# Designs tried in a protein design run: peptides against a protein of PDB entry 7K3S. Part 12

Target 1, 60 residues: chain A of PDB entry 7K3S
Amino acid sequence: MEELSGKPLSYAEKEKLKEKLAFLKKEYSRTLARLQRAKRAEKAKNSKKAIEDGVPQPEA

## One batch from the design tools (peptide; made by RFdiffusion4, then SolubleMPNN)

Design b1_p11_3_s1 (from b1_p11_3, 6 letters changed)
Fold by OpenDDE base, seed 4:
Structure b1_p11_3_s1 (fold): chain B 60 residues (1-60), chain A 11 residues (1-11)
Amino acid sequence: as target 1 above (60 residues)
Amino acid sequence: KEKEEEEKKKL
């Protein structure tokens, strides 16, 4: 295992990494919320189409 | 407070 013999990160480098991590967590949460809305909208469209086509909806 | 933050940047 190569020991990552990197110098200890400065206070400023640690704060910059915390800011990057907070940004990435925010963008992840936004993307997840968009995906969940898209999946719900797709399910609602498929349910409306299957009612129109006379297919019994499985009650979940 | 501002002087203590500037001292932490010079370390």
Scores: peptide ipSAE 0.025, ipTM 0.524, DockQ to the pose 0.077
Fold by OpenDDE base, seed 3:
Structure b1_p11_3_s1 (fold): chain B 60 residues (1-60), chain A 11 residues (1-11)
Amino acid sequence: as target 1 above (60 residues)
Amino acid sequence: KEKEEEEKKKL
């Protein structure tokens, strides 16, 4: 086991890391929500096109 | 709150 022989982070360094982690989690969640909206919008475009082309929508 | 943050900087 490599002992994580890093100097113990100060309270201020730990709080700064918690803040950075909270920020990164927020940006990750925003990015996921954007990706999910994009995928839903793509499905909605493909469904509109399938209706226009007279193709029965695949029941998902 | 500020005094508690200053004591935490001295450890």
Scores: peptide ipSAE 0.025, ipTM 0.523, DockQ to the pose 0.086
Fold by OpenDDE base, seed 5:
Structure b1_p11_3_s1 (fold): chain B 60 residues (1-60), chain A 11 residues (1-11)
Amino acid sequence: as target 1 above (60 residues)
Amino acid sequence: KEKEEEEKKKL
């Protein structure tokens, strides 16, 4: 285990890291919401096609 | 904001 024996981060360096983490969390949440929307849209397309093809929808 | 300027003055 390489001990992170670096000099203690200044207040300004800690705040800059908090801002970077807040940005990354925001971009993660945006990307996740986009992925979930895409998966729902794909499921909805497949469900419409299965109704058109006369395939029984799996009941919940 | 004001506390960030005082800490820059102590270095």
Scores: peptide ipSAE 0.025, ipTM 0.529, DockQ to the pose 0.101
Fold by OpenDDE base, seed 2:
Structure b1_p11_3_s1 (fold): chain B 60 residues (1-60), chain A 11 residues (1-11)
Amino acid sequence: as target 1 above (60 residues)
Amino acid sequence: KEKEEEEKKKL
């Protein structure tokens, strides 16, 4: 059994780590939503350009 | 809730 070499975290240290984890999960979700929105916006721009340039839309 | 948080702070 690997001895988990370290003093047990205090209750206050554990709560501070939970708060940091909750914050990080929130920022991850916001970043993922931005990425998905950017990908949709790029597809919509490319579709508008392809219509303007007379190129057939790739059927889905 | 506040008393349980204070007891956990004394350990």
Scores: peptide ipSAE 0.026, ipTM 0.538, DockQ to the pose 0.090

Design b1_p11_3_s2 (from b1_p11_3, 6 letters changed)
Fold by OpenDDE base, seed 4:
Structure b1_p11_3_s2 (fold): chain B 60 residues (1-60), chain A 11 residues (1-11)
Amino acid sequence: as target 1 above (60 residues)
Amino acid sequence: EEKKKENEKKL
């Protein structure tokens, strides 16, 4: 195991890394919520088409 | 403001 004996991060470097991590978590959650909405919208469109193609129009 | 100047003296 290479001991990553890097110099201990300063308080300011740790706070900058916490800010970057908080930003990345926010953008990840936003992207995931967009993907989940898109997938639900696609499933709802495909379910409507399957109902329209499966109901014989009443010829009257 | 004083807490920022004390951190700059410890590098």
Scores: peptide ipSAE 0.029, ipTM 0.535, DockQ to the pose 0.109
Fold by OpenDDE base, seed 5:
Structure b1_p11_3_s2 (fold): chain B 60 residues (1-60), chain A 11 residues (1-11)
Amino acid sequence: as target 1 above (60 residues)
Amino acid sequence: EEKKKENEKKL
């Protein structure tokens, strides 16, 4: 266990880390929403093709 | 930028 025996972070350093964390959380949520939209769009394309090819979609 | 100058006086 490396003891994180670093000097106590100043108030300003803690606020800077909170701002960085808030930014990273925002970029994560934006990326996740993009990924979820892409997966839904792919599923919708595959469902349209399977209807055109006469394959019964599994009702789930 | 102004918030940097106030913290340098308390160290």
Scores: peptide ipSAE 0.031, ipTM 0.531, DockQ to the pose 0.080
Fold by OpenDDE base, seed 1:
Structure b1_p11_3_s2 (fold): chain B 60 residues (1-60), chain A 11 residues (1-11)
Amino acid sequence: as target 1 above (60 residues)
Amino acid sequence: EEKKKENEKKL
């Protein structure tokens, strides 16, 4: 077991790390929500195209 | 601000 030979983090350093982790979690969730929205929008575009390509245009 | 001064006295 490699001893974590680092000086114990101060209370202020621990709080700063918690704030950074909270920020990273927020940015991750925001990015994931954008990705999921983009995938839903793509699926909705592809379903509209599949309906348009699957309706034989009535030859007028 | 007081919680910062109490931790600086324990190092």
Scores: peptide ipSAE 0.030, ipTM 0.553, DockQ to the pose 0.138
Fold by OpenDDE base, seed 2:
Structure b1_p11_3_s2 (fold): chain B 60 residues (1-60), chain A 11 residues (1-11)
Amino acid sequence: as target 1 above (60 residues)
Amino acid sequence: EEKKKENEKKL
């Protein structure tokens, strides 16, 4: 049994960690939404170019 | 009441 050899975190330290976790979850969700939007925008640009260049779209 | 319990946990 590895004794978790640390003093138990104070209530204030636990609340500060909860706030940091909530912030990181929010920034992760925003970054994921930006990535998904960028991928959709790239697909939409490539489909417009394929129409302009006369190349048949690969059926999905 | 919740604010009193928060202050008691900060001691």
Scores: peptide ipSAE 0.026, ipTM 0.547, DockQ to the pose 0.082

Design b1_p11_3_s3 (from b1_p11_3, 6 letters changed)
Fold by OpenDDE base, seed 5:
Structure b1_p11_3_s3 (fold): chain B 60 residues (1-60), chain A 11 residues (1-11)
Amino acid sequence: as target 1 above (60 residues)
Amino acid sequence: EKKKKENEEKL
């Protein structure tokens, strides 16, 4: 276990880390929403093709 | 920038 025996972070350093964390959380949520939209768009394309090809969609 | 000067006087 490396002891993180670093000097206690100043108030300003803690606030800077909170701002960085808030930024990273925002970019994560934005990326996740983009990924979810892409997956939904892919499913919607595959469902349209399967209807055109006469394949019964599994009702789930 | 104005909040950096008040914390240098308290160290």
Scores: peptide ipSAE 0.032, ipTM 0.526, DockQ to the pose 0.082
Fold by OpenDDE base, seed 4:
Structure b1_p11_3_s3 (fold): chain B 60 residues (1-60), chain A 11 residues (1-11)
Amino acid sequence: as target 1 above (60 residues)
Amino acid sequence: EKKKKENEEKL
């Protein structure tokens, strides 16, 4: 195991890393919520088309 | 402002 004997991060460096991590978590959650909405919208469109192609229009 | 100067003196 290479001991990553890097100098201990300063308090200011630790706070900058916490801010970067909080930003990345926020952007990840936003992107995931967009993907989940898109997937639900696609499923809803495909389900409507499957009902419209499967009902014989009453010719009257 | 006082908290920024005390953290520069500890490096």
Scores: peptide ipSAE 0.029, ipTM 0.532, DockQ to the pose 0.112
Fold by OpenDDE base, seed 1:
Structure b1_p11_3_s3 (fold): chain B 60 residues (1-60), chain A 11 residues (1-11)
Amino acid sequence: as target 1 above (60 residues)
Amino acid sequence: EKKKKENEEKL
């Protein structure tokens, strides 16, 4: 077991790391929600095109 | 500023 030969983080350094982790988790969730929205929008566009290409236009 | 001095005296 390699001893973590680093000086113990101060209380202030630990709180700063917790804040950075909370920020990173928030940006991750925001990015994931954007990706999921984009995929849903793409699927909705592709389904609309598949309906338009799969209905024979009635020759008027 | 007062919270930095109280944490330096406990190490």
Scores: peptide ipSAE 0.030, ipTM 0.533, DockQ to the pose 0.112
Fold by OpenDDE base, seed 3:
Structure b1_p11_3_s3 (fold): chain B 60 residues (1-60), chain A 11 residues (1-11)
Amino acid sequence: as target 1 above (60 residues)
Amino acid sequence: EKKKKENEEKL
């Protein structure tokens, strides 16, 4: 095990890492929300098409 | 602000 005996991060370095982590969490949440909207939009399109094509919707 | 200066003097 390489001892990651790196010098203890300064307060400023820790705060900078917290800010980076908060930013990354925000961008991750935005990306997830976009993905979830896209999945819902595709489900809604497929459901509309299935109604138009007379195919019984699979009951959820 | 006062707590930031006291933590720089302890490094």
Scores: peptide ipSAE 0.030, ipTM 0.542, DockQ to the pose 0.130

Design b1_p11_4_s1
Fold by OpenDDE base, seed 4:
Structure b1_p11_4_s1 (fold): chain B 60 residues (1-60), chain A 11 residues (1-11)
Amino acid sequence: as target 1 above (60 residues)
Amino acid sequence: EEERRRKEEEE
């Protein structure tokens, strides 16, 4: 067990970590919104294909 | 800004 007895972080180091965390949260939310849009677009394509192929739509 | 000044005075 390495003792994480690191020196207390300075104010400047804490602010730099807060900025990095805010950036990562923003990029996570952007990626999640893109994934949700892609899943909705895939469902809409599959529903159009199921109507064209005469296949009964799976009830949700 | 005020939180920054308070921490700079505590060092």
Scores: peptide ipSAE 0.050, ipTM 0.672, DockQ to the pose 0.000
Fold by OpenDDE base, seed 2:
Structure b1_p11_4_s1 (fold): chain B 60 residues (1-60), chain A 11 residues (1-11)
Amino acid sequence: as target 1 above (60 residues)
Amino acid sequence: EEERRRKEEEE
């Protein structure tokens, strides 16, 4: 087991790492929400296309 | 803040 013989992080270094982690979590959540929105939009487009290809237009 | 308080309690 490599001893985690790293110098103990200062309070300021730990707070900077917490801030970076909070930022990365926020950007991850935004990216995930964008991906979920894109998947919903794709499903909605595919459902509209399936309705358009599946309804015989009544000949006027 | 909590980690600051804990460090002040260990001195």
Scores: peptide ipSAE 0.054, ipTM 0.661, DockQ to the pose 0.000
Fold by OpenDDE base, seed 3:
Structure b1_p11_4_s1 (fold): chain B 60 residues (1-60), chain A 11 residues (1-11)
Amino acid sequence: as target 1 above (60 residues)
Amino acid sequence: EEERRRKEEEE
Protein backbone atom coordinates (compact mmCIF):
# COMPACT_ATOMS: atom_id res chain seq x y z
CA MET B 1 0.00 0.00 0.00
CA GLU B 2 1.87 3.09 -1.17
CA GLU B 3 1.10 5.69 1.48
CA LEU B 4 -0.10 8.73 -0.46
CA SER B 5 2.24 10.80 1.75
CA GLY B 6 2.01 13.51 -0.88
CA LYS B 7 3.41 16.85 0.31
CA PRO B 8 0.97 18.41 2.84
CA LEU B 9 -1.42 20.69 0.96
CA SER B 10 -0.81 24.39 1.47
CA TYR B 11 -3.44 26.46 3.32
CA ALA B 12 -4.34 28.09 -0.01
CA GLU B 13 -4.73 24.64 -1.69
CA LYS B 14 -6.94 23.40 1.20
CA GLU B 15 -9.15 26.52 1.01
CA LYS B 16 -9.39 26.17 -2.80
CA LEU B 17 -10.46 22.51 -2.34
CA LYS B 18 -13.05 23.57 0.32
CA GLU B 19 -14.43 26.19 -2.11
CA LYS B 20 -14.59 23.59 -4.95
CA LEU B 21 -16.33 21.12 -2.60
CA ALA B 22 -18.84 23.80 -1.47
CA PHE B 23 -19.55 24.68 -5.13
CA LEU B 24 -20.03 20.99 -6.10
CA LYS B 25 -22.35 20.43 -3.07
CA LYS B 26 -24.42 23.48 -4.12
CA GLU B 27 -24.71 22.27 -7.75
CA TYR B 28 -25.58 18.74 -6.54
CA SER B 29 -28.34 20.16 -4.27
CA ARG B 30 -29.72 22.29 -7.15
CA THR B 31 -29.74 19.26 -9.49
CA LEU B 32 -31.38 17.06 -6.84
CA ALA B 33 -34.06 19.72 -6.17
CA ARG B 34 -34.70 19.95 -9.96
CA LEU B 35 -35.04 16.14 -10.18
CA GLN B 36 -37.44 16.09 -7.20
CA ARG B 37 -39.54 18.89 -8.81
CA ALA B 38 -39.62 16.95 -12.11
CA LYS B 39 -40.81 13.75 -10.32
CA ARG B 40 -43.52 15.78 -8.48
CA ALA B 41 -44.58 17.41 -11.78
CA GLU B 42 -44.91 13.96 -13.44
CA LYS B 43 -47.06 12.74 -10.51
CA ALA B 44 -49.21 15.91 -10.78
CA LYS B 45 -49.63 15.37 -14.57
CA ASN B 46 -50.65 11.74 -14.01
CA SER B 47 -53.17 12.80 -11.31
CA LYS B 48 -54.66 15.49 -13.63
CA LYS B 49 -55.05 12.91 -16.44
CA ALA B 50 -56.77 10.53 -13.99
CA ILE B 51 -59.23 13.35 -13.03
CA GLU B 52 -59.90 14.37 -16.68
CA ASP B 53 -60.62 10.70 -17.63
CA GLY B 54 -62.93 10.39 -14.56
CA VAL B 55 -65.01 13.65 -14.76
CA PRO B 56 -67.20 14.35 -17.83
CA GLN B 57 -66.61 18.04 -18.55
CA PRO B 58 -70.01 19.78 -18.56
CA GLU B 59 -70.54 20.94 -22.13
CA ALA B 60 -71.30 24.67 -21.89
CA GLU A 1 -5.85 34.29 9.07
CA GLU A 2 -4.38 32.30 12.03
CA GLU A 3 -3.18 29.49 9.70
CA ARG A 4 -1.51 32.12 7.44
CA ARG A 5 0.27 33.65 10.46
CA ARG A 6 1.41 30.17 11.61
CA LYS A 7 2.95 29.52 8.16
CA GLU A 8 4.72 32.89 8.13
CA GLU A 9 6.27 31.87 11.52
CA GLU A 10 7.49 28.46 10.10
CA GLU A 11 9.42 30.11 7.14
Scores: peptide ipSAE 0.052, ipTM 0.665, DockQ to the pose 0.000
Fold by OpenDDE base, seed 5:
Structure b1_p11_4_s1 (fold): chain B 60 residues (1-60), chain A 11 residues (1-11)
Amino acid sequence: as target 1 above (60 residues)
Amino acid sequence: EEERRRKEEEE
């Protein structure tokens, strides 16, 4: 295992990494919420199509 | 803030 024998990060570098991590967590949560909405929308489309294809239209 | 104070004590 390569020991990351880098100089210890400065206080300013650590704060910049905390800010980047906070930003990435926010974007992850936004993307996850979008994905969950998309999955619910696809399930709703597929259920409507299955009902439409599964009901014999009464010939008039 | 605590890490800033520690750095000011090491100079």
Scores: peptide ipSAE 0.053, ipTM 0.666, DockQ to the pose 0.000

Design b1_p11_4_s3
Fold by OpenDDE base, seed 1:
Structure b1_p11_4_s3 (fold): chain B 60 residues (1-60), chain A 11 residues (1-11)
Amino acid sequence: as target 1 above (60 residues)
Amino acid sequence: KKKEEEEKKKE
């Protein structure tokens, strides 16, 4: 058993770490939502192009 | 508030 030779974190240090973890989780979720929105927007652009390129213009 | 202040005083 490697004794975790770190001084026990104070209550204040533990709360500061919880706040940092909550912030990081929020920023992760925000980044993931941006990525998912970008992928949906790309798919929506590609589907519009595929409809525009895939309709044979009726030769008038 | 009182519990958080009492825990800060034990270190």
Scores: peptide ipSAE 0.021, ipTM 0.486, DockQ to the pose 0.000
Fold by OpenDDE base, seed 3:
Structure b1_p11_4_s3 (fold): chain B 60 residues (1-60), chain A 11 residues (1-11)
Amino acid sequence: as target 1 above (60 residues)
Amino acid sequence: KKKEEEEKKKE
């Protein structure tokens, strides 16, 4: 087992890594929320299309 | 504030 004998990260390096991790978690959450909105919008479009194709337009 | 300044001084 290669000991991760990396020099102990300084306090400043640890805080910088915490900030990077917080940023990445925020961007991940934003991306997930965008993906979920896109999937909901797609389902809503498909539902509207199914309603529009399911209503016989009254021939005037 | 004082603890953060003391930890910056250990480098």
Scores: peptide ipSAE 0.021, ipTM 0.487, DockQ to the pose 0.000
Fold by OpenDDE base, seed 4:
Parts: structure tokens; C-alpha cells; sequence
Structure b1_p11_4_s3 (fold): chain B 60 residues (1-60), chain A 11 residues (1-11)
């Protein structure tokens, strides 16, 4: 196990890392919400298409 | 506010 004998991070370096982590968490949550909306929209399209192809239109 | 300014000055 290489002991990362790096100097302790300064207060300013720790705050910059907290800001980067907060940004990455925000972008992750936005991407996840887009993926979940896309999957719901795909399922809704496939269910509508399966109902339209599986119900014989009543010939009137 | 004073604690954050004192921590910035310890470099």
C-alpha cells in the first residue's frame, strides 16, 4: 500500500474539492433524472403502440 | 465571517 505521503491539503484546496464534488453531484443528479424521464417516455410509447397494434379498430 | 478570513491567512 503506497502511503500517499502527500502534504495535508490546505483549507483553500479542501474548499475547492468540496465545490468540485458539489458540482459533480449536481450533474450526476441531472443526468440520472434525464435517463429516468427517457426510460418512462420509451415505456409509454411502447405501451401505446402495443395497444394500437393489439386492438382491431372497430370498422364503423 | 472573521473565522473564514483568519483561515485564508494561514498559507
Amino acid sequence: as target 1 above (60 residues)
Amino acid sequence: KKKEEEEKKKE
Scores: peptide ipSAE 0.020, ipTM 0.479, DockQ to the pose 0.000
Fold by OpenDDE base, seed 2:
Structure b1_p11_4_s3 (fold): chain B 60 residues (1-60), chain A 11 residues (1-11)
Amino acid sequence: as target 1 above (60 residues)
Amino acid sequence: KKKEEEEKKKE
């Protein structure tokens, strides 16, 4: 068992790491939601083009 | 909250 022989982080350092982690989780969730919206918008554009071009929609 | 932050700053 390698002892992770790092000096124990101060309370202030631990709180600063919690704040950074909370920020990163928020930005990850925003980025994921943006990606999901982009994929839905692409599908909706392709479905509109398929209707205009007279191509039968792939049934789900 | 302020008291708990001040008490943990003395360690």
Scores: peptide ipSAE 0.021, ipTM 0.492, DockQ to the pose 0.000

Design b1_p11_4_s4
Fold by OpenDDE base, seed 5:
Structure b1_p11_4_s4 (fold): chain B 60 residues (1-60), chain A 11 residues (1-11)
Amino acid sequence: as target 1 above (60 residues)
Amino acid sequence: DEEERRRREEE
């Protein structure tokens, strides 16, 4: 067991870590929302391609 | 913050 033999974090260091954690949580949520939009867009493209490849065009 | 209150009681 590596004892984390570090001095206890000062109040100011803890506040700075709380701010960093709040920032990282916000960026995570933004990235997750972007990923979900990208997955929906990819599914919509694949569905259009499956309709285009699956309908025999009636020759006029 | 409870930690800020403790710091003022130790001064």
Scores: peptide ipSAE 0.052, ipTM 0.653, DockQ to the pose 0.000
Fold by OpenDDE base, seed 1:
Structure b1_p11_4_s4 (fold): chain B 60 residues (1-60), chain A 11 residues (1-11)
Amino acid sequence: as target 1 above (60 residues)
Amino acid sequence: DEEERRRREEE
């Protein structure tokens, strides 16, 4: 176990960690929004194919 | 490496 040296983080270290955390939260939200768009696009493609193939859509 | 160097310059 690396001893997390219980030294209090400097002001500069805390601000750098806040900036890193804000960046990671932004990239997470961007990735999540992309995933949700992809899932919606897949559902829309599958619904179009199922109409073309004459398969009754299960009403959700 | 650069982040560790900066930490040593602040101590």
Scores: peptide ipSAE 0.061, ipTM 0.660, DockQ to the pose 0.000
Fold by OpenDDE base, seed 4:
Formats: C-alpha cells, sequence, structure tokens
Structure b1_p11_4_s4 (fold): chain B 60 residues (1-60), chain A 11 residues (1-11)
C-alpha cells in the first residue's frame, strides 16, 4: 500500500480536484434526472395498459 | 484576483 500521505496538494492540484468533483456532481444529477423521468414514463405506460386490460390499478 | 492572492501567500 503506497504512502499517498506524504505531500500536501498544491493550490493548483486542489482546484483541479474541485473542478473534477463539480463535473462529476453535474453528470450525476443529469443521470439521476434521466432515471427519474424514465421511471415516471414507465409508470404512465403501465397505468395505460392496466386500464386497457381491465385490471384494477394497484394504489402505490 | 483570489488565485493571484493565494500564489503570493505560498511564496
Amino acid sequence: as target 1 above (60 residues)
Amino acid sequence: DEEERRRREEE
């Protein structure tokens, strides 16, 4: 296990890590919003099929 | 301005 504990990060290295973290947080939020939209679209499709097939909608 | 101030504090 190599000692990652020996050198304080320079200001430039800290700013580069902050930029990478901000980018990753943005892409995470975009992916989460896409997933939530997909789940809502799936629920809406299943609700239309349940009405067509005469099946009582489960209250959930 | 804030990046230039921090460079002067590290010299």
Scores: peptide ipSAE 0.052, ipTM 0.654, DockQ to the pose 0.000
Fold by OpenDDE base, seed 2:
Structure b1_p11_4_s4 (fold): chain B 60 residues (1-60), chain A 11 residues (1-11)
Amino acid sequence: as target 1 above (60 residues)
Amino acid sequence: DEEERRRREEE
């Protein structure tokens, strides 16, 4: 097991890592919300197209 | 933060 012989992070280095982690979590959540909206919009577009093409919608 | 609290107890 390689001992993670990293010098103990200073308080300031730990706080900077916490801030970076908080930023990345926020951007992840924004991206996930965008993906979920895109998937819902695609489903709504496909359902509208299926009505126009006379294809019976699969009942959920 | 619990780490900020510990730092104030070590001064």
Scores: peptide ipSAE 0.053, ipTM 0.641, DockQ to the pose 0.000

Design b1_p11_5_s2 (from b1_p11_5, 4 letters changed)
Fold by OpenDDE base, seed 4:
Structure b1_p11_5_s2 (fold): chain B 60 residues (1-60), chain A 11 residues (1-11)
Amino acid sequence: as target 1 above (60 residues)
Amino acid sequence: EEEEKLEEFLK
């Protein structure tokens, strides 16, 4: 295991890393919510198409 | 704004 014998991060470096992590967590959560909405919309479209293709239209 | 902030963090 390479000992990451780097100098301890300064207070300012730790605060900058916390800000970066908070931003990345926000963008990740936004992207995940978009993906979940897209998957729900795709499932809803596929279920509607499967119902429409499986119901014989009543001959008028 | 959000994309510019991401680019600044990736430098």
Scores: peptide ipSAE 0.158, ipTM 0.782, DockQ to the pose 0.040
Fold by OpenDDE base, seed 3:
Structure b1_p11_5_s2 (fold): chain B 60 residues (1-60), chain A 11 residues (1-11)
Amino acid sequence: as target 1 above (60 residues)
Amino acid sequence: EEEEKLEEFLK
């Protein structure tokens, strides 16, 4: 077992790591929310197309 | 601005 013989992180280094982790968590959450919106928009486009292809255009 | 903050964190 390689002992993680890293010097104990200072309080300042721990706070900097917490800030980095909070930022990465925010960006990850934003990216997930964007992906979920994109997936919903794709389903809504496919549903609109299925309705449009299913409504006989009135021959004018 | 958010990308510049990410670059500063990865440096």
Scores: peptide ipSAE 0.157, ipTM 0.782, DockQ to the pose 0.040
Fold by OpenDDE base, seed 2:
Parts: C-alpha cells; structure tokens; sequence
Structure b1_p11_5_s2 (fold): chain B 60 residues (1-60), chain A 11 residues (1-11)
C-alpha cells in the first residue's frame, strides 16, 4: 500500500491542474453542444419522415 | 492543436 500521503502539491502543480480542469470543462461543453445539435437534427429528420408518411402523395 | 494539447495533458 503506497501511502497516499504524497507531498502537498506545489503552487505550480496546483496551477497546472487548474489549467487541465479548465481545458476539460471547455471540451466537455463543446461535446455537449455537439450532442444537443445532433439530437435536434435527429428529431427534425424523424418529424419530416412522419409528415411525409402521413401525407397521401397526390396521384398525378 | 486542441487535440494535441489534450493528449499532452493525458500523459
């Protein structure tokens, strides 16, 4: 069992961890925005199909 | 650039 009594993180190590966390939060937000756009596009495709399947094509 | 920075942070 390596003692998790690791030396207290230096100021520089804490700042590096804050930068990593800020980057991960940015990428998470970007990924969520992509996922939300994809879900909206899927709903729009499904609603268009439901309208097209529900309208009798006028026989010409 | 942003993907390379992520890979550097995960090392």
Amino acid sequence: as target 1 above (60 residues)
Amino acid sequence: EEEEKLEEFLK
Scores: peptide ipSAE 0.157, ipTM 0.783, DockQ to the pose 0.042
Fold by OpenDDE base, seed 1:
Structure b1_p11_5_s2 (fold): chain B 60 residues (1-60), chain A 11 residues (1-11)
Amino acid sequence: as target 1 above (60 residues)
Amino acid sequence: EEEEKLEEFLK
C-alpha cells in the first residue's frame, strides 16, 4: 500500500477511486444476492426432503 | 471480463 502520506489526490485519481468503489459495491451486492439465493435453495431442498421423510401417509 | 477488471483494480 502506498502511504498517501502528504500528496492530495488529483481529480483524476479521485474519479478512478470512485469508479473502483462503485465497482466493488456492485460486486459485493451481486455476491450477497448469490449467497442469499444459495441459502434459500438449500433451505428449499432440505424442506422438500423433510416433507418426503416426515409425512406419514394417512392410511386410507 | 468483470473478474479481470476487479483484479486490475486490486493491483
Scores: peptide ipSAE 0.168, ipTM 0.781, DockQ to the pose 0.045

Design b1_p11_5_s3 (from b1_p11_5, 6 letters changed)
Fold by OpenDDE base, seed 1:
Structure b1_p11_5_s3 (fold): chain B 60 residues (1-60), chain A 11 residues (1-11)
Amino acid sequence: as target 1 above (60 residues)
Amino acid sequence: EEKKKLEEFLK
């Protein structure tokens, strides 16, 4: 454990750090949700093409 | 150095 050999953060600095960490966690979760939606949209596009190329039209 | 990074992050 590296001892944080620095002056202890003031109460105000700790609260500002907590706020910034909460913001970072929110942006991480937002980015993860965007990535998951993009991956689902890609899979849905690829599945539509696979259905269009993979169903022999019944000759009527 | 770490103190300066923390001070910059706290701006």
Scores: peptide ipSAE 0.158, ipTM 0.736, DockQ to the pose 0.049
Fold by OpenDDE base, seed 3:
Structure b1_p11_5_s3 (fold): chain B 60 residues (1-60), chain A 11 residues (1-11)
Amino acid sequence: as target 1 above (60 residues)
Amino acid sequence: EEKKKLEEFLK
C-alpha cells in the first residue's frame, strides 16, 4: 500500500480544497439541472409534434 | 466571471 506520504495539508490548504469542491459541486449541479431541462424540453417538443401530426389540420 | 474563477482555481 503506497502510503500517501504527502505532508498533511495545512488548515488553509484544506479550506481552499473545500472551496474548490463546493464550487465544482455547484457547477456540476447547474450542469445536471441544465441537462434535465434540455431533456424535458426535448420530450415536450416531441409531444407537441406528436399532437400536431395527430390533429387533422382543417382544410381551409 | 465564473469562468475566470474556474481558471484561477485550476491554475
Scores: peptide ipSAE 0.158, ipTM 0.770, DockQ to the pose 0.040
Fold by OpenDDE base, seed 2:
Structure b1_p11_5_s3 (fold): chain B 60 residues (1-60), chain A 11 residues (1-11)
Amino acid sequence: as target 1 above (60 residues)
Amino acid sequence: EEKKKLEEFLK
């Protein structure tokens, strides 16, 4: 078991970790926005299909 | 650029 009593992170290491966390939060938010748009598009397709299946096509 | 930054983050 390597002792997790690692040397206290230097100022430079802490700043690098903050930058990494900021990047990860940005990519997470971008992924969530894509997922939310995809779910809205799926609901819109399903609602359109449910309306089309519920309207008798006028026989021409 | 963003993809390259992600690849450097995962190294």
Scores: peptide ipSAE 0.155, ipTM 0.768, DockQ to the pose 0.041
Fold by OpenDDE base, seed 4:
Structure b1_p11_5_s3 (fold): chain B 60 residues (1-60), chain A 11 residues (1-11)
Amino acid sequence: as target 1 above (60 residues)
Amino acid sequence: EEKKKLEEFLK
């Protein structure tokens, strides 16, 4: 195992990494929420189409 | 301003 014997990160480098991680976490959460909404919308469209295709339209 | 510095780091 290569010992990553890199010098300990300075306080400023640690704070900069925390800011980067906080942003990545925010963008990840936003993307995940968009994906979840898209999957719900797709399921709702597919369920509506399956109900409409299974009901004989009353002949007018 | 902070948002621009962060977008430059992700490039």
Scores: peptide ipSAE 0.144, ipTM 0.772, DockQ to the pose 0.043

Design b1_p11_6_s1 (from b1_p11_6, 4 letters changed)
Fold by OpenDDE base, seed 3:
Structure b1_p11_6_s1 (fold): chain B 60 residues (1-60), chain A 11 residues (1-11)
Amino acid sequence: as target 1 above (60 residues)
Amino acid sequence: KIEVEFKEPVF
């Protein structure tokens, strides 16, 4: 195992990295929730099209 | 010294 011979991060640097990581996790979760909503909306659009193509328009 | 200025992204 190559010892990552980087200078030990200060307490302040570690806390700042924890803050960055918490922020990135929050934005990841928001993006994932948006993606899940978009996939549900796409399925709902495809089901509406399948219903619209399956209803004979009444010829007036 | 690499000063990592973290600007919080304003949304």
Scores: peptide ipSAE 0.128, ipTM 0.729, DockQ to the pose 0.052
Fold by OpenDDE base, seed 5:
Structure b1_p11_6_s1 (fold): chain B 60 residues (1-60), chain A 11 residues (1-11)
Amino acid sequence: as target 1 above (60 residues)
Amino acid sequence: KIEVEFKEPVF
């Protein structure tokens, strides 16, 4: 195990890392919400087509 | 000191 014996981060370096982490969490959440919306929209399109094509939907 | 200037990406 390489000991991460790096010098203790200054207060300013810790605050910059918190800002970077907050930004990354925001972009992750935005991307995840887009992905979940896309998957729901795909399921809804497939369900509409299957109803139009007379295919019995699997009961939820 | 590695001064990593964090610039917020403006989209």
Scores: peptide ipSAE 0.131, ipTM 0.734, DockQ to the pose 0.065
Fold by OpenDDE base, seed 4:
Structure b1_p11_6_s1 (fold): chain B 60 residues (1-60), chain A 11 residues (1-11)
Amino acid sequence: as target 1 above (60 residues)
Amino acid sequence: KIEVEFKEPVF
């Protein structure tokens, strides 16, 4: 195990790292919400086509 | 002092 011989982060460097982490968590949550909305919209398009084409929908 | 200016990444 290489000892990470890095100087201990100052209080200000730790707070700046917390701000970066909070930003990354916010953008991750936004991207996840967009992905979930896209999957729901795709399922709703496929269900409309399968009703029009007379294909029985698998019950949920 | 290396002032790392944190630019927010544009997504």
Scores: peptide ipSAE 0.133, ipTM 0.714, DockQ to the pose 0.080
Fold by OpenDDE base, seed 1:
Structure b1_p11_6_s1 (fold): chain B 60 residues (1-60), chain A 11 residues (1-11)
Amino acid sequence: as target 1 above (60 residues)
Amino acid sequence: KIEVEFKEPVF
């Protein structure tokens, strides 16, 4: 086990690292929500096209 | 002392 022989981070350095991690978690969640929305929109477009190509228009 | 200034990315 290599002891991480780095000087212990100060309280201020630890709080700054926590803030960076909170920011990265927020941006990850935002990006994931955008990706999920894009995948749902793509599925909805493909389903609309499959209905348009698969319904014989009732000739009235 | 390496002051790592964290600039929040302005989007």
Scores: peptide ipSAE 0.129, ipTM 0.726, DockQ to the pose 0.057

